# Designs tried in a protein design run: peptides against a protein of PDB entry 4DOW. Part 37

Target 1, 157 residues: chain A of PDB entry 4DOW
Amino acid sequence: TFSWVGRPLPNRKQFQQMYREICMKINDGSEIHIKVGQFVLIQGEDNKKPYVAKLIELFQNGAEVPPKKCARVQWFVRFLEIPVSKRHLLGRSPPAQEIFWYDCSDWDNKINVETIIGPVQVVALAPEEVIPVDQKSEETLFVKLSWNKKDFAPLPP

## One batch from the design tools (peptide; made by RFdiffusion4, then SolubleMPNN)

Design b2_p14_1_s2 (from b2_p14_1, 9 letters changed)
Fold by OpenDDE base, seed 3:
Structure b2_p14_1_s2 (fold): chain B 157 residues (1-157), chain A 14 residues (1-14)
Amino acid sequence: as target 1 above (157 residues)
Amino acid sequence: SEELKKERESLYNK
């Protein structure tokens, strides 16, 4: 169950009521609040790891009937999501915790908030920084590079 | 969306 937190933010987009924060109720009755700018796990396919995304906007889409709670996201990709034929372009074998900024616009970046599994920690690192793959922080994902379907590149500004 | 997920899987997870 998802519900908006706070009052709508001012915006100029017709039919879109924007919010800063959404509340996700968990089965035990507890609540997790997720804000714009945070990272989330999005439900993937069967037997696949969840997708990773950064929340850019939270909005209610009033153009739909009934209105739907949506989010606009910046997608990330896991290494195993990159085509096998192009993985060599990375020039190294990344740890499982590494993800990549998806630098393309061919994917729909609007999601239903109900596909959000929960928050996740994503840390941006410089190329020379070592990803701390330890047992205590396995839940943390790290991003060093972007992927634009052609090559890997430094993260966008 | 579920459709997006399917498309994403078909394009890259191979």
Scores: peptide ipSAE 0.142, ipTM 0.774, DockQ to the pose 0.119
Fold by OpenDDE base, seed 1:
Structure b2_p14_1_s2 (fold): chain B 157 residues (1-157), chain A 14 residues (1-14)
Amino acid sequence: as target 1 above (157 residues)
Amino acid sequence: SEELKKERESLYNK
């Protein structure tokens, strides 16, 4: 169950009410609050790891009947999502914790909030910084580069 | 969306 937290933010979009925070109530009755700017795991395909996304906007889409709770996201990709024929362009074997900023507009960046599994920690690193891969930080994902379906590039500022 | 998932899933086969 998802519910908005707080009052709608000011905006000019005719059929959208924007919010800063949403509450996710899980089976045990506990609540997880997720805010714009945080990173989330999105339900993936069967037997596949969840997708990773940064929340850019949270909004009620009043153009839908019934209205839908939605989010606009910035997508990330895991290394295994990169086509096999292009993986060599990275020039190294990345750790499992590394993800890449998806720098293309060909994917729909609107999601239904019901696809959110939960929050996840994503840390941006400079190229020279080492990705820690110890067991204590295994839940944290790291991003250094972008992927634009053609090549890897420095992370957007 | 389901369409997005299909698009992303196809990347594993390329």
Scores: peptide ipSAE 0.145, ipTM 0.782, DockQ to the pose 0.124
Fold by OpenDDE base, seed 5:
Structure b2_p14_1_s2 (fold): chain B 157 residues (1-157), chain A 14 residues (1-14)
Amino acid sequence: as target 1 above (157 residues)
Amino acid sequence: SEELKKERESLYNK
């Protein structure tokens, strides 16, 4: 179950009520609050690893009947989502914890909040920094580069 | 969208 936290934010959009925070109530009755700017795991296809995204906006889409709780996101991709023929462009074998900023606009950035599994920690690193792969940070994901369907590039400053 | 995610996986996870 998902519910808005707080009052709608002021905005100019006719059919969208924007929010800063949403509450997830999970099976055991506990609550998880997720805010704009945080990173989340999003349900993928069956038997696939979840997608990773940064929340850009949280909004109720009043243009739909009934109104739908939605989010706008910045997508990330896992290394195994990169086409096999282009993986060599990275020039190294990344650890499983590395993800890449998806630098294309061809993917729909709107999701239903019901597809959110939960929050996840994503840390941006400089290219020369070592990705810590230990048991203590096994749930943390790291990003150094972007992927634009053609090549890898350093993250923008 | 959910349909887009399915398309994403079919196109890029080959």
Scores: peptide ipSAE 0.139, ipTM 0.772, DockQ to the pose 0.106
Fold by OpenDDE base, seed 2:
Structure b2_p14_1_s2 (fold): chain B 157 residues (1-157), chain A 14 residues (1-14)
Amino acid sequence: as target 1 above (157 residues)
Amino acid sequence: SEELKKERESLYNK
């Protein structure tokens, strides 16, 4: 269950109400608040790891009946999502915790908030920084590079 | 969307 937190933000879009925060109710009755700018896991296909995304906007789409709670996101990709024939371009075997900034606009970046599994921690690192793989960091994802379907590139500062 | 997810995974598996 998802519900908006706070008042709608000023918005010029006629059929959209913008929000900064949404509340996700978990099965045990507890609540998790997710804000714009945070990273989330998005439901993937069956038996697949969830997608990773950064929330850019939270909005209710009043153009739909009934209105839909939506989000605009910046996509990330996991290494295993990269085509096998292009994985060698990375030049190394990344740890499972590494993700890549998707640097293309060909993907729809609008999602239904109901596809959100929960928040996740994503840490940006310089290429020379070591990704820690231990018990304390197993839940954290790390990003060093972008992927544009052709090659990897360093993230802008 | 669910359609996007299917397309996304399909494209990368080719």
Scores: peptide ipSAE 0.145, ipTM 0.777, DockQ to the pose 0.103

Design b2_p14_1_s3 (from b2_p14_1, 8 letters changed)
Fold by OpenDDE base, seed 3:
Parts: structure tokens; sequence; C-alpha cells
Structure b2_p14_1_s3 (fold): chain B 157 residues (1-157), chain A 14 residues (1-14)
């Protein structure tokens, strides 16, 4: 169950109420608060790992009946989400914890909040930095590069 | 280094 936290933010978009925070209540009754700017895991297709995204906006879509709680996100991609024919462009075998900033507009960046699995930590690294792979960092994802469906590129400073 | 590590929450704010 998801519920808005706080009052709607001022905005100029018709049929949308903007928020900065949402509360996720899980089955055992515990609650997780998620804010704009945080990173989350999004339910993927069957037999696939969850998607990774940064929350850009939280909003209620009043154009739908009934209104739906939604988010706009910046997508990241896992290496295995990149087409097999393009993976060689990375020039290395990335660790499982590496993700890539998706620098393309072809993906719908609007999601239903009910697809959110939970928060996740995402750390940006310089290209030359080593990705930690110890047990304590297993839950942390790391990003060095962007992917635009054509090539990899360093993240802007 | 630790100084270069950062959460990317501030990057590409929209």
Amino acid sequence: as target 1 above (157 residues)
Amino acid sequence: SAELKKEISSLYYK
C-alpha cells in the first residue's frame, strides 16, 4: 500500500498533484518512506532482475479514473539489459553491481508506484575507480558510464 | 577515492 506524505507541491501541470515523499507500507505493517531524488528498484518482467531508477517526480495522475499514484524516473540499465550485439562496446566484463545511466528518451519514464519494490543505494564512481565487491557492498549499485543505445560514455562531472 | 564516491542524487536534477 502506498500513501502520500505531506501536502501537494505547487505545479503547473494539469491533472497532476505533485508530492515530495511517499510511504510504502509492506505486508508486515512496517513502513518505508521514499523521497524524490532517491533510487528505487522497479519490478521487472518475469525471470528478470528488477529495474533500477532514480525518482524524479512523484505525482497523482488525475487524468485517470480512478486517479493513480505515479512517478517519473531516470532509468538505469543493467549490463544484461543491453543487447548482446552491443555489449562488446564496453570493452570489459562489468561486475554484477555495475549499472549504467540510460541516456535515451525511448523508454517511458512514467511508472505506477505499486511497481516499486524498495529503495536501493546507487553510488557514482570515476571511470578509474574500482567497484567494491565485498559482502557489505552487495546491496549497493555503482555507475560509471551512460548508455545511449549506441555507445557508452563517461558520466558528466 | 572516497572523495570521488558520491550518491548521484544531485546529478541531472530535473
Scores: peptide ipSAE 0.015, ipTM 0.503, DockQ to the pose 0.030
Fold by OpenDDE base, seed 4:
Structure b2_p14_1_s3 (fold): chain B 157 residues (1-157), chain A 14 residues (1-14)
Amino acid sequence: as target 1 above (157 residues)
Amino acid sequence: SAELKKEISSLYYK
């Protein structure tokens, strides 16, 4: 179950109500609050790991029938989601915790909030920084580079 | 620790 937290933000979009925060209620009855700017895991396809995204906007889409709770996101991509023929362009074997900023506009960046599994921690690192691989940081994802379907590039300072 | 590192900046744009 997903419900909006707080009052709608002022906006001029006729059929959209924007919000800063949403609450998801989990099976055990606990609640998790997710805010714009946080990172989330999105339900993947069969036998696929969840997608990773950063929340940019939270909004109720009144143009749909019935209205839907939605989000706009910035996508990240896992190494194994990159085509096999292009993985060599990285020039190294990344750890499982590394993800890449998806620097393309060809993917739909609108999602239904019901596809959100939960929050996840994403840490930005400089190219020369080592990704810590230990049990304590196992659930943390790290990003150093962007991927634009053609090549990898460093993130700006 | 990695937990003290900053999250990816919202100032990064395409």
Scores: peptide ipSAE 0.016, ipTM 0.502, DockQ to the pose 0.030
Fold by OpenDDE base, seed 1:
Structure b2_p14_1_s3 (fold): chain B 157 residues (1-157), chain A 14 residues (1-14)
Amino acid sequence: as target 1 above (157 residues)
Amino acid sequence: SAELKKEISSLYYK
């Protein structure tokens, strides 16, 4: 179950109410609060790892009947989501914790909040920084590069 | 280093 936290934010979109925070109630009755700007795991396809995304907007879409709780996101991509034929372009074997900023417009960036599994930590690193691979960091994902379906590129400083 | 790690900011979003 998902519910809005706080009052709607000012905006000029006719059929949308925007929010800063949403509450996710899980089966044991506990609550997880997720805010705009945080990173989340999104339900993946069968036998696939969850997708990773940054929350850009949280909004209720009043243009739909009934209204739906939605999010606009910036997608990330896991290395194994990249076509096998193009993985060599990275020039290295990345650790499992590395993800890539998806720099394409072909993916719909609107999701239903009900597809959110939970929050996740995503840390940006400079190209020369080493991704730690230990038990202390196993829950954290790291990003150094973007992927635009044709090439990898450094993130802006 | 751990001190240099940061979350992705809105500066990367276009």
Scores: peptide ipSAE 0.016, ipTM 0.497, DockQ to the pose 0.030
Fold by OpenDDE base, seed 5:
Structure b2_p14_1_s3 (fold): chain B 157 residues (1-157), chain A 14 residues (1-14)
Amino acid sequence: as target 1 above (157 residues)
Amino acid sequence: SAELKKEISSLYYK
């Protein structure tokens, strides 16, 4: 169950009510609050790992009946989501914790909040920095590069 | 350490 936290933010978008925070209630009765700017895991297809995204907007879509709770996101991609024919462009074998900033506009960046599994930590590193692979940091994902369907590029310093 | 890593949100404006 998802519910808005706080009052709608002022905006001029027709049929949209924007929010800063949403509450996710899980089965044990506990609540997880998720805010704009945080990173989340999104439910993937059957037998696929969850997608990774950064929340950039939280809004209720009043154009639908009934209104739906939605989010706009910045997508990340896992290495195994990149076509096999282009993986060699990375020039190395990345650890499982590495993800890439998706630098394309061809993906739909609107999601239903009900597809959110939960929050996740995403940390940016310089190219020369080593990604920690110990069990303590297993829950953290790391990003060094962007992917634009053609090649990899360094993130801004 | 915190000085050696940062959140990706610091690299890109929302």
Scores: peptide ipSAE 0.016, ipTM 0.511, DockQ to the pose 0.029

Design b2_p14_1_s4 (from b2_p14_1, 9 letters changed)
Fold by OpenDDE base, seed 5:
Structure b2_p14_1_s4 (fold): chain B 157 residues (1-157), chain A 14 residues (1-14)
Amino acid sequence: as target 1 above (157 residues)
Amino acid sequence: SEELKKERASLYNK
């Protein structure tokens, strides 16, 4: 169950109400608050690891019947989502905790908030920094590069 | 990848 936290932000979009924060009620009864700017795991297809994204906007689409709770996101991609023929461009075997900033606009960046599994920690690192790989867990994900479907590139400062 | 594009696009209608 998802519910908005706080009042809608002022905006000029007739059929959209924007919010800063949303509340997830988990099966155990606990609640998790997720804010714009945080990173989330999103349920993908069956038997696939969750997608990773940064929340850019939280909004209710009033043009839908019934209204839909939505998010606009910045996508990340896991290494295994990179085409096999292009993976060599990285020049190294990344740890499982590394993700890449998707630097293309060809993907729809709107999701139903109900696809959100929960928050996740994403840490940006400089290219020369070593990813602190946790052998026991993948609690924290790390991003050093972007992927634009053609090549990997350093993240902008 | 068209597949990845379609997969993410479908998330709006889930």
Scores: peptide ipSAE 0.580, ipTM 0.935, DockQ to the pose 0.902
Fold by OpenDDE base, seed 2:
Structure b2_p14_1_s4 (fold): chain B 157 residues (1-157), chain A 14 residues (1-14)
Amino acid sequence: as target 1 above (157 residues)
Amino acid sequence: SEELKKERASLYNK
């Protein structure tokens, strides 16, 4: 289950309430708090690895019945999500922990918070920096480049 | 791809 943490932030949208933090209650009864600015794993289709995204906004859409708890996100893509015909443009075989900043606006960036699996650590690296590979715990993802459906590029400022 | 776009778009309606 998901519940808002704290009071809603002031905003001008009639049917929306904005928040900085949401609480996710896990099966064991423990709670995980996720804040705007953190990275999350999002449930994809069956047998697919979770999507990766950065939370940029948390809001409740009161125009829907029942009200929907939503998030606006910045998408990342995994290498295997890149079309096969374009993967060669990277010029290397990335480790499984590498993701790419999706630098396009053609994707819907709103999600239902119920699709969030949990938080994940994402570390930005310079292109020349080596991604550490931890075979015991590959919980950290790394981003060096952006992907704009045409080519890879340095990360946005 | 269009598939990636459609799959992510569906996440709002989950």
Scores: peptide ipSAE 0.589, ipTM 0.937, DockQ to the pose 0.882
Fold by OpenDDE base, seed 4:
Structure b2_p14_1_s4 (fold): chain B 157 residues (1-157), chain A 14 residues (1-14)
Amino acid sequence: as target 1 above (157 residues)
Amino acid sequence: SEELKKERASLYNK
């Protein structure tokens, strides 16, 4: 169950209400609050590994019946989502914890919040910084580079 | 690549 936290933010879009925070109620009755700017795991169809994204907007689409709770996201990609023929462009074998900033506009950036599994920690690193790989920290993901369907590049500012 | 695009696009209608 998802519910909005706080009052709607001012906006001029008809049939749309924007929010800063959403509450996710889980099975044991506890609640997890997720805010704009945080990173989330998203479940898709036939997806063994969840998608990773940064929340940039939380909004309710009131034009639909019933109203849909949505998010606008910045996508990340896992290494195994990169086409096989282009993986060599990285020049190294990345650890499982590494993800890449998706630097293209061809993907739809809207999701139903019900696809959110939960928050996740994403840490930006400089290229020279070592990604720690241990079993106790596998929940943390790391990003150094972007992927634009052509090549890897330094992380955008 | 087209598959990844379609999969992410479908997330709005879940």
Scores: peptide ipSAE 0.586, ipTM 0.936, DockQ to the pose 0.866
Fold by OpenDDE base, seed 3:
Structure b2_p14_1_s4 (fold): chain B 157 residues (1-157), chain A 14 residues (1-14)
Amino acid sequence: as target 1 above (157 residues)
Amino acid sequence: SEELKKERASLYNK
């Protein structure tokens, strides 16, 4: 279950209440607080690794019946989400922990918070920095480049 | 990928 933490933030959107933080209650009864600006794993399709996204906004859509707890996100993509015909453009075989900033506006960037699995650590690196791949754990993800459906590019500022 | 676009779009209504 998900519940808002704190008071709504001021906003100009008519049917939306915006928040800074949400509480996620897990099956074992424990609670995780997730804030705007953090990175999350989102449930994907069967047999697929979770999607990765940065939380940009947390909001309740009051126009829905019942009201929907939502997030606006910046998408990342995993290497295996890149079309097979384009993967060669990277010029290297990335480690499993590398993800890419999705630099296109064609994807819907709103999600139901119920699709959030939990938080994840994402670290931005310069192109010359080596990704510290942990062979025992792949919990931390790293991003060096963006992907705009045509080519890879340096990370946005 | 149209598939990836469709999959992510569906997340709002999950």
Scores: peptide ipSAE 0.584, ipTM 0.936, DockQ to the pose 0.899

Design b2_p14_2_s1 (from b2_p14_2, 10 letters changed)
Fold by OpenDDE base, seed 1:
Structure b2_p14_2_s1 (fold): chain B 157 residues (1-157), chain A 14 residues (1-14)
Amino acid sequence: as target 1 above (157 residues)
Amino acid sequence: DDVKELNEKRKKTL
């Protein structure tokens, strides 16, 4: 179950109410609060790792009937989501914890919040910084580069 | 199913 936290933010969009925070209630009754700007795991294909995204907006879409709780996201991609024929363009074998900023507009960036599994830590690194590979850091993902379906590039500012 | 819809959209745009 997902519920809005706090009052709606100022917004000029006719059929959208924007929020800063949403509460996710899990089966044991505990609550997880997720805010705009945080990173989330989103349910992927069966038997595959979840998708990774940054929350850009949280909003209730009143244009839908019934209204839906939605998010706008910045997508990230895992290395294994990149076509096999293009993986060589990275020039290295990335650690499992590395993800890439998806720098294309061809993907719909609106999701239903019901697809969110939970929050995840994503750390942006400079190109020269080393991705730590440690058992204690396996829950943290790291991003250095973007992927635009053609090439890898430095992360946008 | 929101999950199925999302996955279908993502698959087609990869």
Scores: peptide ipSAE 0.260, ipTM 0.841, DockQ to the pose 0.726
Fold by OpenDDE base, seed 3:
Structure b2_p14_2_s1 (fold): chain B 157 residues (1-157), chain A 14 residues (1-14)
Amino acid sequence: as target 1 above (157 residues)
Amino acid sequence: DDVKELNEKRKKTL
């Protein structure tokens, strides 16, 4: 179950009410609050790791019947999501914790919040910085580069 | 459903 936290923010597009924060109530009854600017795990395909995204906007989509709780996101991709034929372009074997900023406009950046599994920590690193190896791969993810379906590039600002 | 739609889009665009 998802519910909005706080009052709607002004200056939203037609048929949309913008929010800063959403509350997700999980199976055991506990609550997790997620805010714009945080990173989330999103339900992936069966037998695959969840997708990763940064929340840009949280909004109620009043154009749908019934209205939907939605988010606009910046997508990230895991290394194993990249086509096998192009993985060699990285020039190295990335650790399991590394993800990549998805830099393509062909991907719908709107999701239903019901697909959100929960929050996750994502840390941006310079290319020279070492990804910690003593951390659990499920806890903290790291991003150094972008991926635009053609090549890897320096991380956007 | 929502998950199916999302995954279909990602498979097509990756």
Scores: peptide ipSAE 0.265, ipTM 0.842, DockQ to the pose 0.820
Fold by OpenDDE base, seed 5:
Structure b2_p14_2_s1 (fold): chain B 157 residues (1-157), chain A 14 residues (1-14)
Amino acid sequence: as target 1 above (157 residues)
Amino acid sequence: DDVKELNEKRKKTL
């Protein structure tokens, strides 16, 4: 169950009510609050790891019937999401905790909040910084590079 | 289904 936290932010969009925060109730009855700017895990394909995204906007889409709770996101991709034929362009074997900034505008960045599994920590690193790989867990993900469907590049500023 | 739709979008655009 998802519910808005706080009052809608002022905006001119007729069919969109913008919010800064959403509350996610999980199965054990506890609540998780997720804010714009945080990173989230999103339900992936069957038997695949969840997608990773940064929340850019939270909004209720009144143009839909019934209205839907939505988010606009900046996508990240896991290494295994990159086409096999292009993976060699990285020039290294990344740790499982590395993700890449998806630098393409042709990918729909609107999601339904119902696809959100929960928050996740994402840390941006400089190329020369070593990813502190935790052999026991993947609690934190790390990003050094972007992927634009053609090549890897330094992160956007 | 929202999850199915999202996953299909991802498969098409990657």
Scores: peptide ipSAE 0.262, ipTM 0.842, DockQ to the pose 0.765
Fold by OpenDDE base, seed 2:
Structure b2_p14_2_s1 (fold): chain B 157 residues (1-157), chain A 14 residues (1-14)
Amino acid sequence: as target 1 above (157 residues)
Amino acid sequence: DDVKELNEKRKKTL
């Protein structure tokens, strides 16, 4: 169950109400609050790891019937999502915790919040920084580079 | 199905 936290933010979109924060209620009755700017795991295909994204906007889409709770996201990709024929372009074997900023606009960046599994920690690192693979923060993901379907590049500013 | 729709959209241009 997802519900808005707080009052709608001022905006000029006719059929959209924007929010700063959403609450997801999980099975044990506890609540997790997720805010714009945080990173989330999004349901992937069966038997596959969830997608990773950064929340850019939270909004209720009143143009739909019934209204839908939506988010606009910046996508990240896992190494295994990159085509096999292009993985060599990285020049190294990344740890499982590494993800890449998706630097293309061909993917729809609007999602339904119901696809959100939960929050996740994502840490940006310089290329020379070492990813800690054996720390208790095994759930923490790290990003050093972007991927634009052609090559890897330094992170955008 | 939101999940199905998302998966279809996200894998279209990999």
Scores: peptide ipSAE 0.263, ipTM 0.845, DockQ to the pose 0.788

Design b2_p14_2_s2 (from b2_p14_2, 5 letters changed)
Fold by OpenDDE base, seed 1:
Structure b2_p14_2_s2 (fold): chain B 157 residues (1-157), chain A 14 residues (1-14)
Amino acid sequence: as target 1 above (157 residues)
Amino acid sequence: SDIEKLNEQRKKTL
């Protein structure tokens, strides 16, 4: 179950109310609060690792009947999601914890919040910084580069 | 979008 936290933020869009934070209630009754700007795991294909996204906006879409709780996201991709024929463009074998900023607009960036599995830690690194491979950091994902379906590039500022 | 539509979209673009 998802519920809004706090009052709607001021905005001029006719059919949507924007929020800063949403509460996710899980099976044991505990609550997880997720805010705009945080990173989340989103349910992906069956038997595959979940998608990773940064929350850009949280909003209730009043244009839909019934109204839906939605988010706008910035997508990331895992290395194994990149076509086999193009993986060589990275020039290295990335650690499993590395993800890439998806720098294309061909994907719908609106999601239903009910597809959110939970928050995840994503750390942006400079190209020269080393990704730690410690077992203790297995829950943290790292991003250095973007992927635009043609090539890898430095992460946008 | 729902999960199924998103999956199909990502399959086409990757």
Scores: peptide ipSAE 0.414, ipTM 0.887, DockQ to the pose 0.706
Fold by OpenDDE base, seed 3:
Structure b2_p14_2_s2 (fold): chain B 157 residues (1-157), chain A 14 residues (1-14)
Amino acid sequence: as target 1 above (157 residues)
Amino acid sequence: SDIEKLNEQRKKTL
């Protein structure tokens, strides 16, 4: 169950009410608050790890019947999502915790909030910074580079 | 569904 937290934010988008925060009620009855700017895990394909995304906007889409609670996201990709033929372009074997900023516009970046599994920590690092893989912080993901279906590049600003 | 469409997009792209 998802519910909005707080009052709608001012916006110029027709048929949309924008919010800063949403409350997710989990099966055990506990509640998790997720805010714009945070990172989330999103339901993916069967037998695959969840998708990773940064929340850019939270909004209720009043154009739909019934209205839908939605989010606009910035997508990330896992290394194993990158085509086998292009993985060598990274020039190294990334740790399992590394993800990549998806720098393409060919994917729909609007999701239903019901596909959100929960929040996740994503830390941006400079290329020279080492990913602390040995610290057993398997719940934290790290991003150094973008991927645009052609090559890897430095993170966008 | 939207998630199914997303999955198909990602399959085509990646």
Scores: peptide ipSAE 0.419, ipTM 0.889, DockQ to the pose 0.663
Fold by OpenDDE base, seed 4:
Structure b2_p14_2_s2 (fold): chain B 157 residues (1-157), chain A 14 residues (1-14)
Amino acid sequence: as target 1 above (157 residues)
Amino acid sequence: SDIEKLNEQRKKTL
């Protein structure tokens, strides 16, 4: 179950109410609050690892019937989502914790909030910084580079 | 579903 936290933010868009925070109620009855700017895991296909995204906006889409709780996101990709023929362009074997900023607009970046599995920690690193593998929680993901379907590039500002 | 549509989009990138 998902519910809005707080009052709607000022917005000029008709049929859209924007929010800063949403509450996710989980099975044991506890609640997890997720805010704009945080990172989340999004449901993918069956046995595949969930997608990773940064929340850009939280909004209720009143143009839909019934109204839907939605989010706009910035997508990330896992290394195994990179085409096999292009993986060599990275020039190294990344650790399992590394993800990449998806620098394309060909994917829908609007999601229903019910596809959110939960929050996840994502840390941005400079290229020269070492990704901690065994010294940190394996649940933490790291991003150094972007992927634009052609090549890897430095992380955008 | 929206999830299925997203999955199809991402598969095409592979």
Scores: peptide ipSAE 0.420, ipTM 0.889, DockQ to the pose 0.622
Fold by OpenDDE base, seed 5:
Structure b2_p14_2_s2 (fold): chain B 157 residues (1-157), chain A 14 residues (1-14)
Amino acid sequence: as target 1 above (157 residues)
Amino acid sequence: SDIEKLNEQRKKTL
């Protein structure tokens, strides 16, 4: 169950009520609050790891019948999502915790909040920084580079 | 569903 936290933010967008925060109620009765700017895991294919995304906007889409709770996101990709023929462009074997900023606009970046599995920690690192690969840091994902379907590049400013 | 469409998009572009 998902519910809005707080009142809608002032805006003039027709059919869209903007929010800063949403509450996820889990089966055990506990609640998780997720805010704009945080990172989340999104349901992927049945046999795939969940997608990773940064929440850009939280809004109720009044254009749908009935209205839907939605989010606009910045997508990330896992290394194994990169085409096999292009993986060599990275020039190294990345740890499992590394993800890449998806620097394209060809994917729909609007999701239903019901597809959110939960929050996840994502840390941006400089190319020279070492990604911690230990049991204590395996819950954290790391991003150094972007992927634009052609090549890897430094993160956007 | 929306997630199914997203999955299809990602399959096409990756």
Scores: peptide ipSAE 0.417, ipTM 0.888, DockQ to the pose 0.694

